# Peptides against a protein of PDB entry 4Z5W: the designs that were tried, part 47

Target 1, 305 residues: chain A of PDB entry 4Z5W
Amino acid sequence: IPDVFLELNKLWYFSAQSNLFNGEMPRSLSNSRSISLLSLRNNTLSGQIYLNCSAMTNLTSLDLASNSFSGSIPSNLPNCLRLKTINFAKIKFIAQIPESFKNFQSLTSLSFSNSSIQNISSALEILQHCQNLKTLVLTLNFQKEELPSVPSLQFKNLKVLIIASCQLRGTVPQWLSNSPSLQLLDLSWNQLSGTIPPWLGSLNSLFYLDLSNNTFIGEIPHSLTSLQSLVSKENAVEEPSPDFPFFKKKNTNAGGLQYNQPSSFPPMIDLSYNSLNGSIWPEFGDLRQLHVLNLKNNNLSGNIP

## One batch from the design tools (peptide; made by RFdiffusion4, then SolubleMPNN)

Design b1_p12_5_s3 (from b1_p12_5, 6 letters changed)
Fold by OpenDDE base, seed 5:
Structure b1_p12_5_s3 (fold): chain B 305 residues (1-305), chain A 12 residues (1-12)
Amino acid sequence: as target 1 above (305 residues)
Amino acid sequence: DPPPGFITSVPE
């Protein structure tokens, strides 16, 4: 990428995704006063990520995902006072989240999907201080760690939590009951155990629940038949979506399906590939907004209602 | 049934 961004004093949006750009990010780009939206996703960019937050006063969105960047996660990003969205997926950091992210008050959406992030306890302890954090994607990190069940953890404004395919141990954590605005939860492809907690049915905004491919036991909690978002069409206020899309990997398609917004996911309960027993509740018939109920590969018995 | 899968922010 050429070092000409000083001359581009009116440049507000720069997208150069899915090209063959190599080398470092230009110094004039990391000092741009005009850029609000920056996407360099899916290139071969290298070196350390550096942004001059004192110069980049208009930066609101940053997508550097699927690049060959190295070194530490930039600890100065909280000084970018308007920065809301960060996509750092598929950057091999081999690091913990910086302690400075406790001060990241502008942050609304964060992804580190498949970025070799370590220490889930430290990550959640830091990120709970981000009061405006609504979307958190941590898929394919924290390999074989324990999901912390510390009751003091609070994500009051969290709407989307995705921590899939980490081989995480432990139980469904009680601190998630402190997130009343939660709309989408994916904890699939872990080693989570115990029973599915009844308090999940009290999350009135929860329309997408994936607990598939775990080691859950016991009955399906009856409270899941009363999930308010799946009983009635509430006019979900269209909140501003993350500036990055989501992808659901399917066994048949290597790239998965793209979802531009959380609302583009079908309303779903997926409890497949567990060790759940008992009957299917007939009151699942009350979930008039439910599109997908997946109970495959469990120990369920009785009649299908 | 839809095949099992999980969510990411990039194609995996």
Scores: peptide ipSAE 0.469, ipTM 0.878, DockQ to the pose 0.674
Fold by OpenDDE base, seed 2:
Structure b1_p12_5_s3 (fold): chain B 305 residues (1-305), chain A 12 residues (1-12)
Amino acid sequence: as target 1 above (305 residues)
Amino acid sequence: DPPPGFITSVPE
């Protein structure tokens, strides 16, 4: 990418996604006063990520995902006082989340999916201080770590939590009960154990639950049959979605589906590929908004209602 | 059948 962004003093949006750009991010781009949305996703950009937050006063969205950047996560990003959305997926950091992210009050949406992030305990302890954090994607990190169950963790405004395919140990963490606005939860493809907690059914906005491919035992909580978002046609107020899309990997050789908004996911309960026992509750029939109920590959018994 | 897929913010 040429170093010409100093001349582009009116540039508000720069999208150069899915190209063949290599080398470092231009210094003039890292100092752009005008840019609000920067997306360089899916290139071959390299070097250290550096943003001059004192200059980049209009920066609201940053997508650098799927690049060959190296080094540390930029600890100064919280100084970008308008920065709301960050997609750093598929950047091999091999790092912990910086402590400075405790001060990241502008942050609303964060993805580190497949970025070799380490120490989930520290990550969650830091990110709980981001009071405006609504979307958190941490898929393909924290390999074989334990998902912290510390009840003091508080993500009060969290709407989307995705921590899939981490081989995480532990249980469904009770601190999620402190997230009453949670709409989408994906904890699939882990080594989570214990029972599915009944308080999940109290998450009245939860329309998408994926606990598939874990080691859960016991019965399906009957409280899941009373998930309000799946019983009633609440007009989901289209809240501003993250500026980055979501992708659901298909286990078939068919390409993943792109979802531009969390609301584009079908209402779903997926508890498949666990060790759940007992019956399928007939009251799943009350979930009139449910599109997908996946209970396959468990130890369930009795009649199919 | 293989387990269902999981969500990411990029194509995997």
Scores: peptide ipSAE 0.520, ipTM 0.930, DockQ to the pose 0.887; fails the geometry check
Fold by OpenDDE base, seed 4:
Structure b1_p12_5_s3 (fold): chain B 305 residues (1-305), chain A 12 residues (1-12)
Amino acid sequence: as target 1 above (305 residues)
Amino acid sequence: DPPPGFITSVPE
């Protein structure tokens, strides 16, 4: 990418995603006063990520995902006082979340999906201080770590939590009960165990629940038949989506489905590929907004209602 | 059958 962004003093949006750009980010770009939205996703950019937050006063969205960047996660990003969305997915950091992210009050959406992030306990302890954090994607990190269940963890404004395919151990964390605005939860493809907690049914905004491919046991909690977002349409909070799309991986060589907004996901309960027992509750028939109920590959018995 | 896919913020 040429170092010509100093002359582009009116450039508000720069998207150069899905090209063949290599080398480092040009210094003029890292110092741009005009850029609000920067996307360089899916290139071969390299070097250390450095942004001059004192210069980049308009930066609101940063997508650097799927690049060959190296080094540390930029600890100065909280100084980008308008920066709301960060997509650092598929950047091999091999790092922990910086302690400075405790001060990241502008942050609303963060993805480190498949970024070799380590220490989930530290990551969650840090990120709980991000009071405006609504979307958190941590898929394909923390390999074989334990998902912390510390009740003091508090994500008050969390709407989307995706921590899939981490081989995480532990149980469904009770601290999620402190996130009453949670709309989408994906904890699939882990090694989570124990029972599915009844308090999940109290998450009145939860329309998408994926607990598939874990080691959950016991009965399906009857409280899931009372998920208000799946009973009635009235609780569909239209909120600003993150500036990065979501992708649901297909197990077939067919490309993943792209979802531009969390609301584009079909209302779903996926409990498949567990060790759940007991019956399918007839009261799942009350979930009039439910599009997908996936209970396959469990130990369920009785009649299908 | 293979387990269902999971969500990311990039194609995997």
Scores: peptide ipSAE 0.513, ipTM 0.924, DockQ to the pose 0.878; fails the geometry check
Fold by OpenDDE base, seed 1:
Structure b1_p12_5_s3 (fold): chain B 305 residues (1-305), chain A 12 residues (1-12)
Amino acid sequence: as target 1 above (305 residues)
Amino acid sequence: DPPPGFITSVPE
């Protein structure tokens, strides 16, 4: 990418995603006073990620995902006082989340999907201080770590939590009960154990629950038949989605589906590929907004209601 | 059948 962004003093949106750009990010781009939205996703950019937050006073969205960047996560990003959305997916940092992110009050949406992030306990301890954090995607990190269950963890404004395919151990963490605005939870493809806790059914905004491909045991909590968002046609408040899309593979042979907003996911309960027992509650029939109930590959018995 | 897929912020 040429180093010409000093001359582009009116450039508000720069999208150069899905090209063949290589080398480092231009210094003039890292110092742009005008840019609000920066997307360089899906290139071959390299070197250290550096942004001059004192210069980049208009930066609101940063998508650098799927690049060959190396080194540490930029600890100065909290100094970008308007920065709301960060997509750092598929950047191989091999790092912990910087302690400075405790002060990241502008942050609303963060993805580190498949970015070799380490220490989930430190990551969650830091990110709970981000009072405006609504979307957190940590899929394909923290390999074989334990999902912390520390009750002091609080994500009060969290709406989307995705920590899938981490081989995480532990149980469904009690601290999630402190997230009453949670709409989408994906903890699939882990090694989570224990029972599914009844308090999940108290998350009145939860319309998408994926606990599939874990080691959960016991009965399905009856409280899941009372998920308010799945009972009533409450208008899914189209809340501001993150500036990055979501992707889900349906089948091994099908291309991943793109979901531009969390609301584009079908209302779902997926408990498949566990060791759950007992009956299917007939009161799942009360979930009139439910599109997908997936209970396959469990130890369930009795009648199908 | 293979396990269901999981959500990411990029194509995997």
Scores: peptide ipSAE 0.507, ipTM 0.915, DockQ to the pose 0.861

Design b1_p12_5_s4 (from b1_p12_5, 7 letters changed)
Fold by OpenDDE base, seed 4:
Structure b1_p12_5_s4 (fold): chain B 305 residues (1-305), chain A 12 residues (1-12)
Amino acid sequence: as target 1 above (305 residues)
Amino acid sequence: DEPPGFITAVPE
């Protein structure tokens, strides 16, 4: 990418996704006063990520995902006072979340999917201070760590939480009960154990629940049959989605389906590939908005309602 | 049978 962005003093949106750009991010780009949305996703860019937050006063969205950047997570990003969306997926940091992210009040959407992030306890402890954080994607990190269940953790405004395929141990964390606005939860492809907690059914906005491919035991909580978002079309206020898409992997070798917004996911309860027992509650028939109920590969018995 | 896939923020 050429170092010409100083001359582009009106450039508001720069998207150079899915090209073959290599080398470092141009210094003029890292100092752009005009750019609001920057996407360099899916290139071969390298070097350290450095943004001059004092210069980049209009930066609202940053997508650097799927690049060959190295070094640390830029600890100065909280100084980008308008920065809302960050996608650092598939950047191999091999790092913890910076402590400075406690001050990241502008942050609304964060993805570190497959970024070699370590220490989930520290990450969640830090990120809980991001009061405006609505979307958090941490898939393919924290390999074999324990998902903290510290009740003091509080994500008040969290709407989308995706921590899939981490081989995480532990239980469904009780601190999620402090996130009453949660709409989408994916904790699939972990080693989570225990019972599915009944309080999940109290998350009135929860329309997408994926707990598949874990080690959950016991009965399906009857409270899941009363998930309000799945009973009735509540006018979920279409809040602005993250500026990055989501991808649902179908098969180990297949490209994921792209979902541009969390609302594009079908209303779903996926509890498949666990060790759940008991019956399928007939009251699942009350979930008139439910598109997908996946209970396969469990120890369920009785009648199918 | 393979488990259903999971959500990421990139094609993986």
Scores: peptide ipSAE 0.455, ipTM 0.914, DockQ to the pose 0.860
Fold by OpenDDE base, seed 3:
Structure b1_p12_5_s4 (fold): chain B 305 residues (1-305), chain A 12 residues (1-12)
Amino acid sequence: as target 1 above (305 residues)
Amino acid sequence: DEPPGFITAVPE
């Protein structure tokens, strides 16, 4: 990418996704006063990520995903006072989340999907201080770590939590009951155990629940038949979506589906590939907004209602 | 039969 952004003093949006750009990010771009949205996703950019937050006073969205950047996660990003969304997916950091992220009050959406992030306990302890954090994607990190269950963890404004395919041990953490605005939860493809907690059915905004491919036991909580978002068409508040898309992997060699917003996901309960027992509750028939109920590959018995 | 796919922020 040429070093010409000093002349582009009115440039508000720069999107150069899915190109063949290589080398370092231009210094003039890292010092741009005008840029609000920067996306360089899916290129071959390299070197250390550096942003001059004192210069980049308009920066609101940063997408650097799927690049060949190296080194540490930029600890100065909390100094970008308007920065809301960060996509660092598929950047191989081999690092922990910086302690400075405790002060990241502008942060609303964060993705480190497949970024070789380590220490989930430290990550969650840091990120709980981000009072405006609504979307958190941590898929394909923290390999074989334990999902912390510390009740003191609090994500009050969390709407989307995705921590899939981490081989995480532990149980569904009780601290999630402190997230009453949670809409989408994906904890699939882990080694989570215990029972599915009944308090999940008290999350009135939860329309997408994926607990598939874990080691859960016991009965399906009857409280899941009363998930308010799946009973009634509440007006889906047009919530500000993250500036990065989601992808659901398909098991077939067919490419994954892209979802531009969390609301684009079909209303779903997926409890498949566990060790759940007991009956299917007839009251699942009350979930008039439910599109997908996946209970396959469990130990369920009785009549299908 | 394989488990359903999971959500990422990039094509995997």
Scores: peptide ipSAE 0.466, ipTM 0.917, DockQ to the pose 0.859; fails the geometry check
Fold by OpenDDE base, seed 5:
Structure b1_p12_5_s4 (fold): chain B 305 residues (1-305), chain A 12 residues (1-12)
Amino acid sequence: as target 1 above (305 residues)
Amino acid sequence: DEPPGFITAVPE
């Protein structure tokens, strides 16, 4: 990428995704006063990520995903006072979340999907201080760690939480009950155990629940038949979606389906590939907005209602 | 039967 961004003093949006760009980010780009949205996703960019936050006063969205960047996660990003969305997916950091992210008050959406992030306990302890954080994607990190169940953890404004395919141990954490605005939860492809907690049915905005491919036991909690978002058509206030898309795999060999917004996911309960027992509740018939109920590969018995 | 997929922020 040429070092010409000093001359582009009116440039507000720069998207150069899915090209063959190599080398480092130009210094003039890291000092741009005009850029609000920056996407360099899916290139071969390298070196350390550096942004001059004192110069980049208009920066609101940063997508650097699927690049060959090296070094540390930039600890100065909280100084970018308007920065809301960060996509650092598929950048191999081999690092922990910086302690400075406790001060990241502008942050609304964060992805580190498949970024070799370590220490889930430290990550959640830091990120709970981000008062405006609504979307958090941590899929394919924290391999074989324990999902912390510390009751003091609090994500008051969290709407989307995805921590899939981490081989995480532990139980469904009680601190998630402190997130009353939660709309989408994916904890699939872990080693989570115990029973599915009844308090999940109290999350009135929860329309997408994926607990598939874990080691859950016991009965399906009856409270899931009373999830308000699945009983009635709530006028979902279209909140600003994150500036990055989501991808859901259909199988191991598929690149996945693209979903541009969380609201594009079908209303779903997926409890498949566990060790759940008992019957299917007839009251699942009350979930008039439910599109997908997946209970396959469990120990369920009785009649299908 | 293969388990269903999971959500990521990139094509995996």
Scores: peptide ipSAE 0.443, ipTM 0.910, DockQ to the pose 0.850
Fold by OpenDDE base, seed 2:
Structure b1_p12_5_s4 (fold): chain B 305 residues (1-305), chain A 12 residues (1-12)
Amino acid sequence: as target 1 above (305 residues)
Amino acid sequence: DEPPGFITAVPE
């Protein structure tokens, strides 16, 4: 990418995703006063990520995902006072979340999917201070760590939580009960154990629940048949979605489906590939908005309702 | 049978 952004003093949106750009991010870009949205996703950019937050006063969205950046997570990003969305997925940091992110009050959406992030306990302890955080994607990190269950953890405004494929140990964390606005939860492809907690059914906005491919035991909590978002057609207020898409891998197809918004996911309960027992509750028939109920590969018994 | 896929923020 040429170092010409000083001349582009009116540039508001720069999208150069899915190209073959190599080398470092140009210094003039890292100092752009005009840029609000920067997307360089899916290139071969390298070097240290550096943004001059004192200069980049209009920066609201940053997508650097799927690049060959090295070094540390930029600890100064909280100084970008308008920065709301960050996609750092598929950047190999081999790092912890910076302590400075406690001060990241502008942050609304964060992805570190497959970024070699370490220490989930520290990450969640830090990120709980981001009062405006609505979307958190941490898939393919924290390998074989324990998902913290500390009840004091609080993500009050969290709507989307995805921590899939981390081989995480532990249980469904009680602190999620402090997230009453949660709409989408994916904790699939972990080593989570214990029972599925009944309080999940109290998350009235939860329309997408994926707990598949874990080690959950016991009965399906009957409270899941009362998930209000799946009973009643609420007019989902289209809240501003993250500026980065989501991808769901399908079993048979190497190509993940792209979902531009969390609301584009079908209403789903996936509890498949666990060790759940007991019956399928007939009251799942009350979930008139449910598109997908996946209970396969469990120890369920009785009649299919 | 493989379990259902999970959500990421990039194509994996």
Scores: peptide ipSAE 0.460, ipTM 0.918, DockQ to the pose 0.867

Design b1_p12_6_s1 (from b1_p12_6, 9 letters changed)
Fold by OpenDDE base, seed 5:
Structure b1_p12_6_s1 (fold): chain B 305 residues (1-305), chain A 12 residues (1-12)
Amino acid sequence: as target 1 above (305 residues)
Amino acid sequence: DPPPGFLTTVPE
């Protein structure tokens, strides 16, 4: 990428995704006063990520995903006072989240999907201080760690939590009951055990639940038949979606589904590939907004209602 | 059948 961004004093949006750019980010780009949205996703960019937050006063969105960046996660990002969205997926950091992220008050959406992030306990302890954090994606990290169940963890404004395919041990953590605005939960492809907790049915905004491919036992909680978002058409307040799309991986040769907004997800309960027993509750018929109920590969018995 | 897929923020 050429070092010409000083001349581009009116440049507000720069998208150069899915090209063949190599080398480092230009110094003039890291000092741009005009850029609000920056996407360099899916290139071969290298070196250390550096942003001059004192110069980049208009930066609101940063997508650097699927690049060959090296070194540490930039600890100065909280000084970018308007920075809301960060996609650092598929950047091999081999690091913990910086302690400075406790002060990241502008942060609303963060992804580190498949970024070799370590220490889930430290990550959640830091990120709980981000009061404006609504979307958190930590898929394909923390390999074989334990999902912390510390009751003091508090994500008051969290709407989307995705921590899939980490081989995490433990149980569904009680601290998630402190997130009453939670709309989407994906904890699939882990080694989570115990029973599915009844308090999940008290999350009135929860329309997408994926607990598939774990080691859950016992009956399906009857409280899941009373999820308010799936019983009634709530007027989903269109909140500003993250500036990055979501992708559902498919295990079939059919391409992954892209979802540009959380509201584009089908209303879903997926409990498949567990060790759940008992019957299917007839009251699942009350979930008039439910599009997908997946209960396959369990130990369920009785009649299908 | 293979297990269902999971969510990410990049094509995988």
Scores: peptide ipSAE 0.482, ipTM 0.914, DockQ to the pose 0.862
Fold by OpenDDE base, seed 1:
Structure b1_p12_6_s1 (fold): chain B 305 residues (1-305), chain A 12 residues (1-12)
Amino acid sequence: as target 1 above (305 residues)
Amino acid sequence: DPPPGFLTTVPE
């Protein structure tokens, strides 16, 4: 990328995604005073990520995903006082979340999907201090770690939590009951065990639940038949989407589905590929907004209602 | 059948 961004003093939006750009980010770009949205996703950019937050006073959204960046996560990003959305997916950091992210009060949406992030306990302990954090994606990290169940963890404003395909051990963490605004939960493709907790049915905004491909046992909680967002349309809190799309990975060579907005997800309960037993509750028929109920590959018995 | 896929923020 050429070092010409000093001359572009009115540049508000720069998208150069899905190109063949290589080398480092140009110094004039990392010092741009005008830029609000920067997307360089799916290139071959390298070196360390450095942003001059004192210069980049208008930066609100940053997408650097799927690049060849190396080194540490930039610890100075909390100094970018308007920075709300970060997509750092598919960057091989091999690092922990910086302690400085406790001060990241502007942060609303964060993805580290497939970024070789380590220490989930430290990551969640740090990120709980981000009071404006609404979307958190940590998929394909923390391999074989334990999902912390510490009740002191609080994500009060969390709307979207995705921690899939980490081979995480533990149970569904009780601290998620402190996130009453949660709309989407994906904990699929882990080694989570125990029972599915009844308090999940108290999450009145939860319209997408994926607990598939775990080691859950016991009955399906009857409280899931009373999820208010799936009973009625009245509780659909339209919130501003993150400035990055979501992708559902397929286990087949068929391309993944892209979802530009969380509202574009079909209302879903996926409990497939567990060791759940008992019956399918007939009261699942009350979930008039539900599009997908996936209970396959369990130990369920009785009648299909 | 393989388990359903999981969510990410990049094409995989």
Scores: peptide ipSAE 0.495, ipTM 0.919, DockQ to the pose 0.863
Fold by OpenDDE base, seed 2:
Structure b1_p12_6_s1 (fold): chain B 305 residues (1-305), chain A 12 residues (1-12)
Amino acid sequence: as target 1 above (305 residues)
Amino acid sequence: DPPPGFLTTVPE
């Protein structure tokens, strides 16, 4: 990418995703006063990520995902006072979340999916201080760590939590009960154990639940048949979605599905590939908005309702 | 059948 952004003093949106750009990010780009949305996703950019937050006063969205950046997570990003959305997926950091992210009050959406992030306990302890955090994606990190269950963790405004494919141990964390606005939960492809907690059915906005491919035992909590978002057509207020799309990886050679907004996900309960027992509750028939109920590959018995 | 897929923010 050429170092010409000083001349582009009116540039508000720069999208150069899915190209063959190599080398470092231009210094003039890292100092742009005009840019609000920067997307360089899916290139071969390298070097250290550096953003001059004192200059980049209009920066609201940053997508650097799927690049060859090296070094540390930029600890100064909280100084970008308007920065709301960050996609750092597929950047091999081999790092912990910086302590400075406790001060990241502008942050609304964060993805570190497949970014070699370490120490989930520290990450969640830090990120709970981001009072405006609505979307958190930590898929393919924290390999074989324990998902912290500390009840003091609070993500009050969290709407989307995705921590899939981490081989995480532990149970469904009680601190998620402190997230009453949770709409989407994906904890699939872990080593989570214990029972599915009944309080999940109290998350009235939860329309997408993926607990598939874990080691859950016991019965399906009957409270899941009472998920209000799946009973009633609530007009999902189209809240501003993250400026980055979501992708559902398929384990089949069939291409992944892209979802531009969380509201584009089909209403779903996926509890497949666990060790759940007992019956399928007939009251799943009350979930009139449910598109996908996946209970396959469990130890369920009785009649199919 | 293989387990269902999981969510990410990049095509994997």
Scores: peptide ipSAE 0.506, ipTM 0.923, DockQ to the pose 0.869
Fold by OpenDDE base, seed 4:
Structure b1_p12_6_s1 (fold): chain B 305 residues (1-305), chain A 12 residues (1-12)
Amino acid sequence: as target 1 above (305 residues)
Amino acid sequence: DPPPGFLTTVPE
């Protein structure tokens, strides 16, 4: 990418996704006063990520995902006072979340999916201080760590939590009950154990639940049959989505499904590939908004309602 | 059957 962004004093949106750009991010780009949305996703960019937050006063969205950046997570990003959305997926940091992210009050959406992030306990302890954090994606990190269940963890405004494919141990964390606005939960492809907690059915905005491919035992909580978002459409809060799309990875060589907004996800309960027992509750018939109920590969018995 | 896929923010 050429170092010409000083001349582009009106450049508000720069998207150079899915090209063959290599080398470092141009210094003029890292100092752009005009850029609000920067996306360099899916290139071969290298070096350290450095942004001059004192210069980049208009930066609201940053997508650097799927690049060959090296070094640490930029600890100065909280100084980018308008920065709301960060996609750092598929950047091999091999790092913990910086302590400075406790001060990241502008942050609304964060993805570190497949970024070699370590120490989930520290990450969640830091990120809980991001009071405006609504979307958190930590998929393919924290390999074989324990998902902390510390009741003091509090994500008050969290709407989307995705921590899939981490081989995480532990149980469904009780601190999620402190997130009453949660709409989407994906904890799939972990080693989570215990029972599915009944309080999940109290998350009135939860329309997408993926607990698939874990080691959950016991019965399906009857409270899941009373998920208000799946009974009625009335509580569907249309909120601004993150500036990055979501992708459902398929185990088949068929391309993943892209979802541009969380609202584009089909209303779903996926509890498949667990060790759940008991019956399918007939009251799942009350979930009139439910598009996908996936209970396959469990130990369920009785009648199908 | 293979387990269902999981969510990410990049094509994988």
Scores: peptide ipSAE 0.491, ipTM 0.916, DockQ to the pose 0.866

